# Designs tried in a protein design run: peptides against a protein of PDB entry 3B8E. Part 141

Target 1, 230 residues: chain A of PDB entry 3B8E
Amino acid sequence: PFLIFIIANIPLPLGTVTILCIDLGTDMVPAISLAYEQAESDIMKRQPRNPKTDKLVNEQLISMAYGQIGMIQALGGFFTYFVILAENGFLPIHLLGLRVNWDDRWINDVEDSYGQQWTYEQRKIVEFTCHTPFFVTIVVVQWADLVICKTRRNSVFQQGMKNKILIFGLFEETALAAFLSYCPGMGVALRMYPLKPTWWFCAFPYSLLIFVYDEVRKLIIRRRPGGWVE

## One batch from the design tools (peptide; made by RFdiffusion4, then SolubleMPNN)

Design b1_p21_6_s3 (from b1_p21_6, 20 letters changed)
Fold by OpenDDE base, seed 5:
Structure b1_p21_6_s3 (fold): chain B 230 residues (1-230), chain A 21 residues (1-21)
Amino acid sequence: as target 1 above (230 residues)
Amino acid sequence: KLEEELKELEELLKLLKELLE
């Protein structure tokens, strides 16, 4: 997200607080859940094959999967960001290169795509309004990530969702998202303005996309062991 | 390692905050 912000010179889509909450709040429990499930799966299923080659393949698989999932998460967040700004009069094309004027406190007449002038304060409110939905989008997408990471090769439907750590992770992420989105004073304290409940649903297509993508990937792996997808 | 990464992240966030202010 930050790289696109720099390259495209768009208004800041994700605040520092939201980044911190993602890294500390949403990624920690999933990582723990994955570590436990990997340990459990490695103990139960893997005969000690050649420990060097199997570790390398696993690390590559995890890194590739994480990278791909991370890209889908970022796309989901940016989609939400662009939708919110478009609803406030800023079309995506108009946002390109707008950062310099957007962040300038002395410019109080930045025009939107429809010729409406926005003060610095108004612009910052809109910017901060994007931070919470972006964060929530990441959380909702991470639900799918947690579910799909439970299995490397098996469908979620085959293994089930009985992992207490997974359920706890989903609850923790959701609770954190709800707290940051709806707790009074978060707009002032954390620059995260309240989220309309409808915005939670904007991420669902991306969660579904991740789920479908991973199920297809797992299906390919099961049908063609040792293929390029591994 | 996680504490070190957290500290680095906090420092980075502090720097970013200073740059954005």
Scores: peptide ipSAE 0.013, ipTM 0.334, DockQ to the pose 0.053
Fold by OpenDDE base, seed 3:
Structure b1_p21_6_s3 (fold): chain B 230 residues (1-230), chain A 21 residues (1-21)
Amino acid sequence: as target 1 above (230 residues)
Amino acid sequence: KLEEELKELEELLKLLKELLE
């Protein structure tokens, strides 16, 4: 999100401090949970034919899959961002290159897509209104990501939710999201204004998309062992 | 190491919550 902010010169969709909260607060517990995940029954039974080449190929394929999931997560966040800005009169195309004027406190007549003028303070309120739902969208998408990363080949329905640390990770992410979204002072401290409860549901389609994507991927792996999606 | 960092983060979050209440 921060890279796109710089490259596209759009208003900041997610604050730096919030990004740090995601990295440290929401990703750490899931990472620990995955480290303690019981090895999938099939992974331990197959001796690697060539441990050097097969590990390298496998690591590349896994990294690509995680990269794809990460892109879907980012798209989910940006979707929420663009929806909120569009509801406030800023269409996505109008946001391109707008950052310079958007962040200039001396320009109080920035026009939206409909010709309405926005003061600096008004623009910052809208910007900070986007930060919270963007963050929550990432957390909700991470629910699916964390669950699907539990297994490599088996469906989540086959493997089950036996890892207590995974469940704890999901709880911790949700609790952190709720805290940052609704705790007084977060608007000032983290530039995250309070979130309407309805915005929690905005991310669900993306969570479902990731879930379906991974289940389809795993299904392909089961049907075509040794394929490029492994 | 990660568990220690997690505990530290939880303590910081708890302190932050107490300060904001």
Scores: peptide ipSAE 0.005, ipTM 0.282, DockQ to the pose 0.024
Fold by OpenDDE base, seed 4:
Structure b1_p21_6_s3 (fold): chain B 230 residues (1-230), chain A 21 residues (1-21)
Amino acid sequence: as target 1 above (230 residues)
Amino acid sequence: KLEEELKELEELLKLLKELLE
């Protein structure tokens, strides 16, 4: 999100504090949970292929897959951001290059896509209204990431969810999201205004997309052993 | 080794997510 913020010069979609909450709160426990994930039975039974070529290919494929998942997560967050701003009169195209004027406290007549003028205070309220949904969107998308990361080859349906730590990570992440979204004072303290419950659902299509993507990837791996997708 | 690599990748992904946010 920060890279797109810089490149597109759009209003800040997610605050630094929220990013820290994601990094420390939502990513740490899941990362630990994955470290303790039971080795996939097929991975453990795999005879060492040519360790030089197969390791490199696997590393590249894993990196590519996780990179793609990360991009989908970012897209999910930005989608939520753009939806909220559009609902408040700022269409995505209009947001491009708007940051400079948006963040200028002395400009109180920034126009939206419909010619309505917004004061600095009004703009900041809208901006902070975006932070919480963006965060929640990332959390919901991360649910899918955590679930798919437990297996490399097997589908979620085949491997199941045996890691209690992973499940705990999902609950912790969700609880943190709920706390940050609904606890009084978070709007002032963390610039995260309360979230309408409906916004939780905005992320589900992206979570589903990640899930489908990974299942398709795994299906291809299963159908084409030794393929470039492994 | 695979677990370690996966962990490193997860950390990188995490970092990337942080940067993309």
Scores: peptide ipSAE 0.000, ipTM 0.262, DockQ to the pose 0.028; fails the geometry check
Fold by OpenDDE base, seed 2:
Structure b1_p21_6_s3 (fold): chain B 230 residues (1-230), chain A 21 residues (1-21)
Amino acid sequence: as target 1 above (230 residues)
Amino acid sequence: KLEEELKELEELLKLLKELLE
């Protein structure tokens, strides 16, 4: 998020402290939960052909999986960010290069995509309104990602949710999201304004899409073992 | 990897503490 903020010169989608809360509070428990996930039956049945090479391959696969999860989370967050700003009159194309004027307190006539002028205070309200939904979107996307990443080939419906630590992690993330979204003072402390309950559902279509995509991917892998989709 | 992640977490917690002070 911060890199895109610098490169694209867009309004800040997520505060630094909130990013840290995601990394520490949201990503850690899921990562630990995945470490305790039961190994997929297909992985356990494969005797390591070469312990050194297979360990390296597994480490690369795990690293790629974590990298993909982070990328999907970021994409989900940015999707919600752009939706909120578009609903407030700022189309994604108009946001490119707008940061300098957006963050300038002395410019009170920043125009949106429809020619409406926004004061500095109004812009900051919209910016901080994006922070909470961005965070919540990451949590909702993580629900899907954690569930789908527990298996490489098997459907979630086949293996089920047997890991109690994973289930606990999902509840903890949800509780943290609720706390940060609705606790008084979070708007001042974390620049996260209270979230309307409707925004919890903004990420659900995206999470569902990822879930369906992964189930289709796994179905293809089961039908074509050793394919490029693996 | 878990140890590396824990170290990174400790560094992030330290940074968070510094930001909250």
Scores: peptide ipSAE 0.011, ipTM 0.331, DockQ to the pose 0.037

Design b1_p21_6_s4 (from b1_p21_6, 20 letters changed)
Fold by OpenDDE base, seed 5:
Structure b1_p21_6_s4 (fold): chain B 230 residues (1-230), chain A 21 residues (1-21)
Amino acid sequence: as target 1 above (230 residues)
Amino acid sequence: KLEEELKELEELLKLLEELLL
């Protein structure tokens, strides 16, 4: 998110507070859940056939999978961001290079894609309105990540949702997202304005995409053990 | 106390945002 913000000079899609809430609130319980699930799933009990090569390959594949998932998460967040700004009159093309004028407190006549002028205060409300749904998008996508990371090779349908820590993580992330999105005063305190309930659904296609991607990956691994996708 | 610490953290974050921007 931050790199695209710098390169494209767009209004800030994700605030520092939101990033901290992701890192401390949403990532910690999932990471613990995954650590327990990895211990249960016998991933550690398969002695590497070659301790040097198979460990390195596994670490690279895990890193690539997490990198790909993280890219899909970022794309989902940006999609939600662009939808919200477009609904407020700012088309994606118009946002390119707009940051300098957007962040200038002395410019109160920034035009949208339809020629409507926006004050600094109005622009910041719209910007902060994007932070909450970006966060919620990440949380909804993380639901898929938690579910898919439960197994390396087995389908979610084969192993089921028996891990209580994973279920707790999903509820904790959802509760935190709901609290940050709907608690009175969060807009003033954390610059996270209330989310319209409809915007929760903007993340679902990306969550489904991650789920389908991982199920296809796992299916390929099961059919071709020892392939590059393993 | 937690509200005060949160407020201080928010002020620090605002300062950091102003410094990084």
Scores: peptide ipSAE 0.006, ipTM 0.295, DockQ to the pose 0.063
Fold by OpenDDE base, seed 3:
Structure b1_p21_6_s4 (fold): chain B 230 residues (1-230), chain A 21 residues (1-21)
Amino acid sequence: as target 1 above (230 residues)
Amino acid sequence: KLEEELKELEELLKLLEELLL
């Protein structure tokens, strides 16, 4: 999010404090939960790999898969951001390079895509209206990410939801998202304005996409062991 | 008092954001 804010010079899609809440609040407990995940039933049946040759290729493939999931996650957040701004009159193409004028408190006549002039205060309200849905989108996508990370080869349906710590992580992420979205004062303190409950569902297609992507990947690995998808 | 503390926190957060950005 932040890198795109700098590179594209768009209005800030996600505040720095909200990013810290993701890193410390929503990512930490899930990461711990994965450390306590039970080994896949087939891992212990694998012959010991040659640590010099087989490890590097596998680490690269894992890194690429997580990189792809992270890109889908970011796309989900940006989609929500662009939808909200478009609903407020700012089309995605108009946002490119707009940051300088957007963040200037002395410019009170920034035009939207329809020629409507926006004051600094009005622009900041719209910006802060994007932060909460973006954050919630990330959390909802993380549900799928956390669930798929439980297994490398087995389907989630085969491994099941036996890890209580993972279930706790999902609950904690959801509770934090609800707290930040609906607690009074979060709009002022964290620049996260209250979220309409309907926006929680806007991220579900992306969560489903990640889930389907990973299940298909795992299915390919099961059918073609030793392939480039491992 | 709570409003004042909240305002101070907001100012600190803004300052932190300005330093990080």
Scores: peptide ipSAE 0.006, ipTM 0.282, DockQ to the pose 0.067
Fold by OpenDDE base, seed 1:
Structure b1_p21_6_s4 (fold): chain B 230 residues (1-230), chain A 21 residues (1-21)
Amino acid sequence: as target 1 above (230 residues)
Amino acid sequence: KLEEELKELEELLKLLEELLL
C-alpha cells in the first residue's frame, strides 16, 4: 500500500495507525491460530525427499503464495480506497500526483474531478474516511486468507472450521474492525471515521477471489503432486 | 489543539513511513 502511495503520489490510502492495527491486531491472533492449527495430515506424512532442495522450494513457494495473497489484499484495499474517493468526487486518474497539494494545509482550493474545491480539513476527512474501509477490506480479505492458509492441500470444505482458535481469530479481527469502524471517537483518536456498513461488502469479491484462487491452487496441487504450484 | 497535535503526529508518521519504506 505505502509503496503505491509513494510511487503514484496519491493521497494516503492507509494510515500508520491502520497499518499497526492490521499488523498487531488483525494478523497476530490469526498467526497464533495457524501456529496451533493441527498440522495437515499430509504435511506430517511427507518425508523430506531432499531436505536442502525441498526446504528451499517450500520456502520459495510459501513466500510466493503469501506474496500473491498480499497482492490481492492490497488490490482489495486500493479498490475500496478508489471507490470511496470516487464517491467523494476524486476519480482515480485525478488522484495521481495530487498528494503534494492534498497534504498542503495552505492549499484550500484543491479541486476534485468535478471542479469542486476542497479545503484541507475536508480533504483530510475524506482521507481518513478511506482508512477505515481500507482496514476493513484487509480484514475481510484476511478471513479468506486465514481459512485458506489452514491447509496446504486440502480444500476448506474438506478440512472444515475445526480450529476454535481460528474462529476466535476471525471473530477478533471482525470485532476489532467493527470497533474501529463504529466506536465514537475513532475518527479523532485513530483518524478512522465511521464506516458505512455497505463498505464491508466491497471486500467480499476480493475475499472470494482469494478463496477461489487458493482452492484452484490446491486443486492443481492435488491433481499434480510435486508441481511448481505446490 | 489535540487535533492539531494528532495531525502533526500523522505527518511525522507519514514522514517516517516515507523514510523507512
Scores: peptide ipSAE 0.008, ipTM 0.309, DockQ to the pose 0.154; fails the geometry check
Fold by OpenDDE base, seed 4:
Structure b1_p21_6_s4 (fold): chain B 230 residues (1-230), chain A 21 residues (1-21)
Amino acid sequence: as target 1 above (230 residues)
Amino acid sequence: KLEEELKELEELLKLLEELLL
């Protein structure tokens, strides 16, 4: 997300506090849950054919898969951000390079895509309105990530959800998202304005995309054992 | 100046967060 913020010079899509809440609240418990996940029965039974090459290949492929998933997460967050700004009159193309003027408190006449002028205060309200939905989008996408990371080769449908810690992580992320989104004073304290319930649904297509992507990946691995996707 | 420093810190924290994510 931040790389795109820097490269595109767009208004800040996600505040530091929300990112800290993602890292500490939404990633830590899942990571712990995965560490305590019982190794997939196929991983435990499958001796590496070549411990050196197969481990390296697997580590690279895992890294690539996580990198791709992270990109999908970022795209989900940015999609939500662009939708909210578009609803407020700022089309994605107009946001490119707007950061400098957006963040300048002395400029009170920043025009939107329709020629409406926005004061600094109005712009900051819109910016902070984006923070919560962006955060929630990431959390909802992470639900899919947590579910798919449970299995390397087997489908989620084959292995099921047995890890209670993983389930707890999902509830914790959701509870944190709900708390930050709806607790009074979070708009002032954390620059996270209340979220419309409808915005929770904006993330679901991306969660589904991640899920489908991983299931397709796993299906390819199952069909081509020892292929480049393993 | 403090607002700029706070913003830079927020950006740095965000960068760190993205590196950690």
Scores: peptide ipSAE 0.016, ipTM 0.355, DockQ to the pose 0.220; fails the geometry check

Design b1_p21_7_s1 (from b1_p21_7, 19 letters changed)
Fold by OpenDDE base, seed 2:
Structure b1_p21_7_s1 (fold): chain B 230 residues (1-230), chain A 21 residues (1-21)
Amino acid sequence: as target 1 above (230 residues)
Amino acid sequence: DLLKKILETALKLYKKLLELL
């Protein structure tokens, strides 16, 4: 998000506070819950990692985590961001290069895509209105990400949802996201304005896409062991 | 007990984050 903010000079999609709420709030308990996951049924048939030759973080893991799943997550967040701004009169093409004027307190006549002028205060309300739905979008796609991280090779349907700590993590991150989104005073304290409940559904296609993508990947790995997809 | 400690730590971190803001 922040790289696109700099490169495209668009209004800030996700605030620093909301990033901290993700990294320290909604991600921590779910990530820890993976340590309590049951071993895959075939784990004893796999050779142990050679600590001298095999990196813990390899190119395949980086490609999958940042290059594939992370990109789908980012696309989900940006989709929600662009939809909200478009509903407020700012089409995606008009946002390119707009940051300089958007962030200037002395410019009170920034035009939207329809020629409506926006004051600095009005623009900041719209910007902060984007932060909470972007945050919630990340939480919803993280549901799928957490579930797919349960296994490397086995389908989630084969592994099942027996990890009670992981289930607790899913509820905790969701409850925390709801608390941060709807608790009175969060708009002042965290610049997280409340979102309409309908915005939770904007992320669902991307969450489903992550899940389907990984299940297909795992299916390919099971059918073709030792392929480049592994 | 570990879950409780994790939750307490998460709440403490959250509270600290709120205090920094």
Scores: peptide ipSAE 0.000, ipTM 0.222, DockQ to the pose 0.017
Fold by OpenDDE base, seed 5:
Structure b1_p21_7_s1 (fold): chain B 230 residues (1-230), chain A 21 residues (1-21)
Amino acid sequence: as target 1 above (230 residues)
Amino acid sequence: DLLKKILETALKLYKKLLELL
């Protein structure tokens, strides 16, 4: 979010407070739950990692986490952001370079794509209205991310959903996201304005894409061990 | 309209994913 905010000079897609709510709120319990996942059925057939030569964090893991899954997550968030701004009269092309005037408190006549003028207060309401749906979009794609992290090689359908702590984590992160989105006073305290319930579904296609992508990746690894996908 | 845009974007991403595989 912040890199595109700086490079494209667009209005802030995701606030610092919402990022903290992800990292400290919605990610902790799900991440801990993976420690309680059952070992894959083939674990005893794999050689132990050599601690002298094999890095714990390798290029394949970085490519998967940041280059593949992380990019799909970011695309989901930005899609939600651009749709909200377009519904408020700001088309994606019009947002390029708009940040300077958008953040200026003294400019009260910023035009949208249809020639409507927006005051500073109105613009900040729209900006903060984007933060909550972006946050919720991240939580929804994290459901798929958590589920795909259950296994490295086996399909989730082979592993199953037997980890009760992981199921609890999915419920907890969703409940926390709903609380932060709809609790009275969150607009003042966290600048998280309530979102329409329909915005929760905006991320579902991206969540499904993450799941399908990883299942296909794992299928390729099982059929062709030692490939570039591993 | 939103649902249609979401589906169209998802389909485009799915096609791109299939081309990468």
Scores: peptide ipSAE 0.007, ipTM 0.319, DockQ to the pose 0.128
Fold by OpenDDE base, seed 3:
Structure b1_p21_7_s1 (fold): chain B 230 residues (1-230), chain A 21 residues (1-21)
Amino acid sequence: as target 1 above (230 residues)
Amino acid sequence: DLLKKILETALKLYKKLLELL
């Protein structure tokens, strides 16, 4: 989100405070929960890694985390962002380069895609209206991300949902996201304005896409061991 | 091969989206 804010000069899609709420709030317990996952059924059929030659973080892991899953997550967040701005008169094409004028307090006549002029205060309300739905979108796609991270090769249906700490993590991140989204004063404290409950469902297609994508990936790995996907 | 192409295309689309965003 922040890289795109700088590169494309668009209005800030996700605030720094909301990013911190993800990194320190919603991601910690889920990430820790993976340490309690049961070993895959084939773990004893694999040779131990050579610590001198086999990297813990390899190109495949980077490609999966940042290239594949991270991309679908960001698409979900930005989809939500563009929909909210479009509903407020700012079409996606009009947002390119708009940041400079958007963030200028002295410019009170920034035009939307329909020629409506927006004051600085009105623009900041719209910007902060994007932050909470973007944040919630990330949490919803993280449900799928957490579930797919349970296994490298086995289907989630083969592994099952026996990890109680992971289930707790899913509830914790959801409860925290709901608290941050709806608790009175969060708009002032965190610049997270309340969202309509319907915005939670906007991320579901992307969460499902992550899940289906990874299950298909794992299916291919099982059918073609030693492939480039592994 | 097809999955590789889909992934590469998705990565390219996402990179483009990241560039657009």
Scores: peptide ipSAE 0.005, ipTM 0.296, DockQ to the pose 0.092; fails the geometry check
Fold by OpenDDE base, seed 4:
Structure b1_p21_7_s1 (fold): chain B 230 residues (1-230), chain A 21 residues (1-21)
Amino acid sequence: as target 1 above (230 residues)
Amino acid sequence: DLLKKILETALKLYKKLLELL
């Protein structure tokens, strides 16, 4: 999110506080829960990693995590962001380069895509209105990401959902996201304005896409062992 | 133009989703 904010000079899609809430709040328990995942049924048939040649973090893992799944997650967040801004009169094309004027408190006549002028205060309300749905979108796509991370090769349907700590993590991150989104005073304390419940559904297609994409990937790996997809 | 088309399609899909909800 922050890279696109800089490169495209768009209004801030995700606030620093919301990023911290993801990294420290919604990501920690789910990530820890993976340590309690049961080994895949074929793990004893796999060759041990050669510590001299095989990196723990290899190019394939980086490509998968940041280049594939991370990009789908980012697209989900940005989709939600652009929809909210468009509903408030700011079409995506109009957002390009707008950051400088958007963040200037002395400019109170920033025009939207329809020629309506927006005060600094009005713009910041819209910006902060985007932060919470973007955050929630990330949480919803993280559900899929967490579930796909349970296995490297086996389908989630083969592995099952037996990890109670992972299930707890999914509920915890969701409950935390709901608390941060709807608790009175969060708008003042965290600049997280309450979102309409409908915004939770904006992420579902992307969450499903992540899940389907990974299951297809795993299916290819199972059918063609030693392929470039591993 | 492609980005605009993608965004317009996305907005259309979103509106349809909202209408279904």
Scores: peptide ipSAE 0.007, ipTM 0.371, DockQ to the pose 0.053

